# Peptides against a protein of PDB entry 6FRK: the designs that were tried, part 226

Target 1, 411 residues: chain A of PDB entry 6FRK
Amino acid sequence: NEEVLNAMLKEVCTALLEADVNIKLVKQLRENVKSAIDLEEMASGLNKRKMIQHAVFKELVKLVDPGVKAWTPTKGKQNVIMFVGLQGSGKTTTCSKLAYYYQRKGWKTCLICADTFRAGAFDQLKQNATKARIPFYGSYTEMDPVIIASEGVEKFKNENFEIIIVDTSGRHKQEDSLFEEMLQVANAIQPDNIVYVMDASIGQACEAQAKAFKDKVDVASVIVTKLDGHAKGGGALSAVAATKSPIIFIGTGEHIDDFEPFKTQPFISKLLGMGDIEGLIDKVNELKLDDNEALIEKLKHGQFTLRDMYEQFQNIMKMGPFSQILGMIPGFGTDFMSKGNEQESMARLKKLMTIMDSMNDQELDSTDGAKVFSKQPGRIQRVARGSGVSTRDVQELLTQYTKFAQMVKKM

## One batch from the design tools (peptide; made by RFdiffusion4, then SolubleMPNN)

Design b2_p23_7_s3 (from b2_p23_7, 15 letters changed)
Fold by OpenDDE base, seed 1:
Structure b2_p23_7_s3 (fold): chain B 411 residues (1-411), chain A 23 residues (1-23)
Amino acid sequence: as target 1 above (411 residues)
Amino acid sequence: EEELLELLKKLRELYLKLQEILS
């Protein structure tokens, strides 16, 4: 029994290390799981694998919980949120995502660019803020981030903003001058919350980076970025352990909407490759895919048109990256689509949709769309000319449709 | 919940098939 437990724990530990969980945390988890598992209860015929998985899940949940309640903004008050983090962590993008999140929740939200180190920082923030219709402040001439932050905070306090987000300079290296600047900004604006933004893709370096920030600045919240289908969520555990601060949000892509409140159980389920059923349900409900009763009924009857395929492509496009959706489904690893393959797949979907935009209702609504085109080859040439593609591209779409329709008929 | 699970299973199968087509 102990040998079987040790073998299974070795597999779990390997998977957690492959998920960028810090080696110290994996060792601690292994010891905690061994201490929590009664070997006598394992002998009683319970599914040993399920018991170990459950014990691992419980210990991972504890590692994500710092035992500190997350800061939340107070409605009708002025809440100053300062962002800190390295360059390339996604800090500036995350400021815009958080501002947009609160704006959509009916908060009067604004952005301040106190990054004077990067010449393009204010332009980037201005572009993101303008696209999201978020008020912003910054300077092209002022080089002191303390002055910019102070003036911006004062301006937006006087205008009765509820959420005031301050983006700071991110540097490539842990430079003492960066931490001094962050402290000067923090002392000047007296933020209600300091958010550390961490890139999940840095793997085992997450602990050391998070600790370096916490040792210099009073980090109270963590946001983990780049938790796309490729990012191993294990760095999040390292951030919590090092900062002793809760993860409040995660960034799940490049879009301004690719931002969600951190949920412990779905995150751990995803980290273990169990999927995120709750997040998938929420996302399906947000898309009103349940209103697709007509599609479900057609699929039940083995009917599938080019229009039905177009609508499915639109739904995939609305749901965001296909890898994210697949990664929410139990038994689909996050690695199922590489980021490169995802953009290429989305470009392929857009190309296919553009071809279908040149089709008429008779072609789109036919239960045998391929046969409509095969009977009248002039339709292929018309669609090809209308969409600016080759006749081969249209034939390839029809071949794909035929394969899909045959698969639907077998379901 | 059961209807949603069935929908999710169908969507999963649909998406797997779409992935095979898009690969």
Scores: peptide ipSAE 0.025, ipTM 0.470, DockQ to the pose 0.172; fails the geometry check
Fold by OpenDDE base, seed 5:
Structure b2_p23_7_s3 (fold): chain B 411 residues (1-411), chain A 23 residues (1-23)
Amino acid sequence: as target 1 above (411 residues)
Amino acid sequence: EEELLELLKKLRELYLKLQEILS
């Protein structure tokens, strides 16, 4: 029995190391699991694999719980949230995602760009904020991040904003000058919460990075980014252990909606390769995919219109990267969509939808939309002019629709 | 749960076909 336990624990430990879990945490987990497993209960014919998985699951849940309650903003107050993290961690993008999350919940939210080091930082923040209709502050001329942060916080406090998010300069390396600048900004604006943003894809380096930030800045919350890719999330355990701060949100992709509150149970389930059935159910319920029964019934009858295609594109855009949903289903590998194609695919879908927005109901609801356009070429020219695209772009859309409709008829 | 999984399988098949067309 002990030899079987040791063999199974070795397999689990290997899988956790391959998931970027820190080697010290894996060793500690192995010892804790061995102490928690009753060998007599293993002899009673219980599924030894399930028992070990359950013990491992419980110990991983403890590792993501710092024993500290997460900070939450107070309604009707000015809550200042300062973001800190290395360059390339996704910090600036995450500021916009968090601002958008609170705005969608009915909070009066704004963004401040106090990144004076990176050329185009303010333009990037401004672009993201404008797309999401979030008020923003920054400077093209002021180089002192303390001045920008102080002026921006004062401005938005006077305008009675409830959520004031401050993005700070990132560096490529951990430099003492960066930490001093962060402390000066923190002292000037007196943030209610300091959020450390960590890239999950850095693997075993997560512990050292998170510790270096916690030792210099009073990190109270963690956000983990890039959990859509090959990053299995083991670095998140290292961040919690090093910062002693809760993970409050995760970034799951490149889209502004690829941002969700951290849930311990689903995260650990995904880390162990068990899938995230609960998060999948929540995401399906958010999408009201029950309304797709009518579509599924149409598809079974081989009927597919341009409107049906438009509705599917809307659903894909609402769902975010389909790779995330597939990665939540047990037994579906993360490798199904290559990372680089998601933004291009979304831009392509949005372009196709813009072309269809210039179509009329007769064109959209036709069971043979391509034939309607082929019979009257003037329709292609009208749609092209209305959507600001070439006649070739409209013909390519109709060709894609025809291929899809042919596949639906073969189903 | 089983109905949801079946719906998700159907949606997956649909989106795979869409991806093949968009490629």
Scores: peptide ipSAE 0.025, ipTM 0.490, DockQ to the pose 0.191; fails the geometry check
Fold by OpenDDE base, seed 2:
Structure b2_p23_7_s3 (fold): chain B 411 residues (1-411), chain A 23 residues (1-23)
Amino acid sequence: as target 1 above (411 residues)
Amino acid sequence: EEELLELLKKLRELYLKLQEILS
């Protein structure tokens, strides 16, 4: 029994180390899990594997919980958010993602570039802000980040902005001059929140870097970037441990929409290779797929119409990026669809739906839609004209439908 | 929970098949 426990704990510890979890945290987790299981084995005849998994999960949840409530912006107030982090952490991109996130929620958001150290920092921020239609401030001539930050914050406060994001200089090394500059900026603008942006791909260096920032600047929140499949995110645990600050958001890629609120349970499930069952449940519930009992019943009977296919395409489009959905399913890696292929796939789906929008109810609700079109070829020409596509495009859709319906019949 | 898992498996299979169609 103890040998099996030790073997399983060794496998979990190895997997956590391979996920860039700090060795000290892994050791502590191992001790805590061992202690928890010794207590639970005395209490319940549960399957030892489930007990170990549950104990590991509980201890990982504790590691991502700093015991401090995350700062949240107050509606109708001026909320100043200062970003700090190393160069290459994705800080500037993350500022734009956060601004866009709040803008989409109906917050009056703006961006300030107080990075005077990096040539082209303001141009990069301006490009990102302009693409997202976010108001921005910066200077090409002012070299003091304190002046830029102060003037920008004052300007946007006077214009009644609710979310004022300040991007600061990132350096490659922990230099005392950088931390002094960050302190001067923080003292001048009096931010409501200081966000440390950390690159998950730096692995074991996450703790030392996060600690160096926390020791110099009052970091209150963490954002972890580059969680796009290469980094399992174990460094995030190190950042929380070092900063004593919650992870508030994660960056999952390069697109402005590749940004989501941090959820503990999904993150730990992903870290353990279990997928995001909760997020999948939430998405399934959001899709009202339970209302598709009728669809599931039709699928069970091998009935699949063009309307049923259309509804499935709508569901896929509502679920958002297909890669995110697949990445939530246990045993699908995050790399299952490249983001480039996803946008193309969504455009293809939308094209197919546009063709189906030109079909009538008899065509859509037929148990063999392809047969309806094959019996009356004039329908293909009508649909093609109605949707502005070629007759070939309609035939390709019907071929895809036929393949899909055959696959459904085999389920 | 088992019904949901079964539904998710079916959805997974459906999406894999959709991916094959869309590829």
Scores: peptide ipSAE 0.024, ipTM 0.462, DockQ to the pose 0.194; fails the geometry check
Fold by OpenDDE base, seed 4:
Structure b2_p23_7_s3 (fold): chain B 411 residues (1-411), chain A 23 residues (1-23)
Amino acid sequence: as target 1 above (411 residues)
Amino acid sequence: EEELLELLKKLRELYLKLQEILS
């Protein structure tokens, strides 16, 4: 029994290390799991694998909980949120995502660019803010981030903004000067919350970086970025352990809406490759797929039209990157589609939809769309000309549709 | 909840097949 436990724990520890979980945390988790498992209960023929997985899951949940309540903004007050983090962490993008998140919730939100070190930092923030229609402040001439931050905060306080987000510089090479600058900015603006932005893809470096920030600046919240298909997010555990601060949000992609409140259970499930059933349910509910009784009834009866396929492609496009949706489904690993494959897949979907936009209602609503086209080949040529594609591309779409319709009939 | 789970299973199979097609 102990040999089997040790073998299974070795596999789990290897998988956690491959997920960029810090080696110290993996060792501690191994010891905690061993102490939590009653070897006598394992002898009773219970599924040893499920028991170990549950114990591992429970201990990972504890590692993500710093035991500190997350800061939340107060409605009707001026809330100053300072962002800190390394260059390339996605900090500037995350400022815009957080601003957009609060704006969509009816908060009067603004952005301040206090990054004077990086050339084009203000232009990048301005571009993102303008696209999202978020008010912004910064300077092309002022080089002191303390002055910019102070003036921007004062301006937006006087204009009765509720959420005031301050982006700072992320210098790589001069850690001491960066931390001194961050401390000076923090002292000048007296933020209600300091958010450390961490890139999940930096792996084993997460602990040392997160600790360096916490030792110099009173980090109260963590945001983890680049939790797309390749980043398993094990570095997030290191950030929580080092900062003793809760993860409040995660960045899941490059779009301004690829941003969600942190949920412990879905995150740990994804980290273990178990999928995110809750997040998938939430996404399905957001799409009102359950309100489409007609679609559900068609799927129950094995009916599937080209229009039904088009509507599913629209739903996939509305759900965001296909890899994210797949990564929420149990048994689909995060590595299922590379970022490059995802953009290509979305371009392929858009091409297929463009072909279907050239179809008529008779073609789209036929229960045997492929047969409609096979009986009248002139329809293929019309659709090909209308969509600017080859007749082969239309035939490939119809072949794909036929495979889908056959699958739905077997369901 | 059971109907939603069944719908999610069907969606999963659909997405698996979509991936095969989009690959």
Scores: peptide ipSAE 0.021, ipTM 0.488, DockQ to the pose 0.157; fails the geometry check

Design b2_p23_7_s4 (from b2_p23_7, 15 letters changed)
Fold by OpenDDE base, seed 5:
Structure b2_p23_7_s4 (fold): chain B 411 residues (1-411), chain A 23 residues (1-23)
Amino acid sequence: as target 1 above (411 residues)
Amino acid sequence: EEEELEKLKELRKLYLELQKILS
């Protein structure tokens, strides 16, 4: 029995190391699981594999729980949230995602760009904020982040904003000057919460990075980014262990909606390759896919129009990256779509939708849309001109539609 | 739960087919 337990624990430990879980945490988990498993209960004919999986799951749940309650904003108050993190962590994008999340919940939200180090930082924030209709502040001329942050916070406090998010300068390396600047900004604006943004794709470096931030600034919350594609999220455990701060949100892709509240159980289930059935159900319910009964019924009858395809592309874009949805389904590995394919796939979908936006109702609602275009080639030229694409791009869309419609007819 | 699971299976089929078009 002990030999079987040790062999199974070795497999689990290997899988956790391959998931970027820190070696020290994996060792501690192995010892804790061994102490928690009653070998006598394993002898009673219970599925030894299920018992070990359950014990591992319980210990991983403890590793993501820092024992500290997450900070939450107070409604009707001015809540200042300062973001800190390395350059390339997704910090600036995450500021916009968090602002958009609160705005969608009816909070009066704004963004401040106090990143004076990157010449394009304010333009990037402004672009994201404008797309989401979020008020923003920053400067093209002021070089002191303390002045920008202080003026921006004062402005938005006076305008009775409830959520005031401050983006700070990132650096390529941990530099003492970065931490001093962060402390000066924090002292000037007196944030209610300091959020550390961490890239999950840095793997075993997550512990050292998270610790260096916690040792210099009063990190109270963690957001983990780039949990899309190949990042199994083991670095998130290292961040919690090092910062002693809860993960409050996860970034699951590059879209502004690829942002969700952190849930412990689904995260650990996904880390173990069990999938996230609950998160999949929640996403399906959020999409109000009840309108898909009509689609499923059309599909059962072998009917599929260009409009039906357009609506499906809208649904995919609302769900976020396709890899995330697939990664929530048990038995679909995260490797099913390479990271590079998601942005390219979303850009392709958006291009296809833009082509379809130039189609008329007769073209969109035809049960044989490709035949409508083949009978009147002038329609292809009209759609191509209307959408700013080549006639070849329209023909490629119609070829894709035809392939799909043929598959639906075989269903 | 069974009805939600069946909706999820049909959605999965649809998405797998859409993925084949995008690839």
Scores: peptide ipSAE 0.028, ipTM 0.542, DockQ to the pose 0.159; fails the geometry check
Fold by OpenDDE base, seed 1:
Structure b2_p23_7_s4 (fold): chain B 411 residues (1-411), chain A 23 residues (1-23)
Amino acid sequence: as target 1 above (411 residues)
Amino acid sequence: EEEELEKLKELRKLYLELQKILS
């Protein structure tokens, strides 16, 4: 029994290390799981694998919980939120995502660019803010981030803004001068919350980086970015352990809407490759994919047209990256589509849709679209010419459609 | 919940097949 437990724990520990969970946390988890599992209960014929998975899940949930309640903004008050993090962490993008999140919830939200170090930081923030219709402040001439932050906070306080987000200069290195600047900004504006933004893709470096920020600045919240199917969520555990601060949001892509409140259970489920069924249901419902009832009925009857395939491609494009959707489905790991494969897959999808845009209603609505084209080869040439592709590309689309339609008939 | 689960199963099948086409 102990040998079986040790073997299974070794597999889980390997998977967690592959998911960028810090080696110290994995060791601690292993000992905690061993202590929590009664070997006598494992002998009683219970599914040993399920028991170990449940014990691992419980211990991971504890690792994500810092035992500190997350800060929440107070309605009708002026809430100053300061962002800190490394350059390339997605900090500036995350400021815009958080501002947009609160704006959509009916908060009077604004953005301040106090990044004077990075050329074009204010232009980037201005572009993002303007696109989202979020009020913003910054300077092209002022080089002191303390002055910009103070003036911006004062301006937006006087205008009765409820959410005032301050973006600071991202750090390239652990430069002491740069931490002093963050402290000066924090002291000047007296933020209600300091948010550390962490890139999940930095893996084992998450602990050391998160600790370096916490040791210099009173980090009270964590946002984890780049959880877009390829990023291993294990760095999030390291951030919580190092900062002793809760994860409040996660960034799940490049779009302003690719931002969600942190949920412990779905996150741990996804980290273990169990998927996020709740998040998938929520996304399906948000996208009104329920209008696919007619399509689901057609699929149940083994009917599948080129138009039905086109509509499905549109739905995938609306849902965002295909990898994210797959990563929400149980049994599809985050690594199921590599980042390179996703962009290539989306480009391929767009190419297929462009070919179908050159098809007529008779071709699109035929239950045997491939047969329509096979009977009249001139249709292939017309579609190829209309879409600017080769006749081979059209034939490949029809071959793919035929394969799909055959699988639908077997469902 | 059962109807949502059934919708999800069909969606999963669809995405699995789409992935094979896109791979």
Scores: peptide ipSAE 0.021, ipTM 0.437, DockQ to the pose 0.146
Fold by OpenDDE base, seed 4:
Structure b2_p23_7_s4 (fold): chain B 411 residues (1-411), chain A 23 residues (1-23)
Amino acid sequence: as target 1 above (411 residues)
Amino acid sequence: EEEELEKLKELRKLYLELQKILS
């Protein structure tokens, strides 16, 4: 029994280390899980594997709970939110995402660029803010971030903004000068919340980085970025442990809408490769894929057209990166797409749709689309010319469609 | 909830095969 437990715990520990969970946290988790099971095994003849999985899940949930209530903005008040984090953490992009999130919720929101260190920081913020129609402040001439932050906060307070987001300088290294600047900005503007932005892809460096920020600045919230299909998010556990601050949001891509409130259960499920059923349901409902009752009914009847395939490609494109969608489906770990460049897959999808855009309604709506093309080879040449592709590319699409349609018929 | 779960299972099968097409 102990050998089986130790073997299973070794597999879980290996998977957590491969998910960039800090080695100290993995060791502590192993000890806590072992202690929890040794106490429960005396009581229940349950399947050992399920007990271990439940114990691991429970202990991971505790690791993302700092025991501190997340700060929330107060409606009808002026809320100053200061962002801190290294260069490349996605901090500037995350400021825009958070501003857009609150704006969509009916908050009067604005952005301040207090990054004077990076050339073009203000231009980047301005570009993002303008695209999202978010009011912004910054300077091309002022070099003191304290002055910019103070003037911007005062301006937007006087204009009765409810959410005032301040983006600060990020540096490539943990430098004392960066922390001194952050402290000076924080003292000048007296933020209601300080948000630490962390890149999930930095792996084992997350603990040391998060600790360095918390030791100098009173971090009260964490946002984890780059939780796209490659980053397993294990570094998020290290950030919570080091900062003793809750994760409030996650960044799930490059688009301004690729931003969501942090949910503990879905996050841990995704980290363990169990998927996010709730998030998938929410995402399906947001897409109004319920109008796909007709498609699901067609699929149940083994009917699948080229148009049905095109509509599914459109749905995938609307859902965002395919790896993220797959990562939400139970049993599709983040590693399932790890070998494919997601951009290459999306480019391939767009190419396939462009070929289908050159098809006519008879070709798209035929229950035997491949046979329509096989009976009249001139259709392949027309579609190839219309879409600017080779006849081979059209034949490959039809071969893929045929394989898919055959599988739908077996469902 | 059971109908939603069944819809999700069908969607999963669909995405699995779409992935094979896109790989």
Scores: peptide ipSAE 0.031, ipTM 0.588, DockQ to the pose 0.168
Fold by OpenDDE base, seed 3:
Structure b2_p23_7_s4 (fold): chain B 411 residues (1-411), chain A 23 residues (1-23)
Amino acid sequence: as target 1 above (411 residues)
Amino acid sequence: EEEELEKLKELRKLYLELQKILS
């Protein structure tokens, strides 16, 4: 029994190390799991694997819980959120994602660019903010981040903004001058929350980096980015351990919507390679896929129209990139779609939808849409002209639809 | 949970075929 336990724990420890979990945390987890498993209960014929998995899961849940409640903004107040973190951590992008998240929740949100170190930082923030219709502040001429942050915070406080996000300089490495600048900004604006943004892909460097930030500024929240990549997120455990601060959000891609509230259970499940079934269910529920009961019912009856395909394309676009959806399904590795294929797939999807936008209701609602077009080839030419595509592109769409409809009929 | 899991499996099949269409 002890040999089996030790063998299974060795496999789990190896998998956690391969997931960028800090070696000290893995060692501690191993000892905690050993202490939590009753060897006598394990002898009674219970599924030893399930017991060990449960014990490991429980200890990982404790590692992501700092025992401190996450800061939450107060409605009707002016909440100043300062972002800190290294350059390339996704900090600037994450500021925009967080602002957009709160804006979509009906908060009056704004962005301040206090990154004077990086050339084009303000242009990047301005571009992101403008695309999301988020008010922004910054300067092309002021070089003191304290002045920019103070003026921006004062401006947006006077305009009764509820969420005031301040992006700071990140630099490429831990430098005393960076930490002094961050401290000066923090002292000037007195943020209600300081968010440390960490790149999950930095692996074993997560602990030392997170600690360096926490030792200089009062980090109260962590956001982990680039969890769409090869990073399994084990570095997030190191960040929580070092900062003693909760993870509040995760960045799951490059799109502004690739941002979600942190959930412990799904995160640990994903870290263990169990998938994110709960997050998939939640995303499915957020999509009001209750309206897809009608689709699932239609699919069960072998009925599939071009409109049904269009609605599914809309649902896919709302769920985010296919890679994210697939990465939430157990047994689909994150590697199933290379990032390059994702943007191309979304562009293809938009092109297909644009072709269907030029179709009429008779074409869209036909149970045999391909036959409608085959009987009257002039429809293909009309749709092609209406959507600005070739007749070949329309024929390819119809071929794809036909293949899909044939599959649905076999379900 | 079983019904939800079955719905998710059907959605998975749907998305896999849609992925083949989009590839």
Scores: peptide ipSAE 0.055, ipTM 0.591, DockQ to the pose 0.145

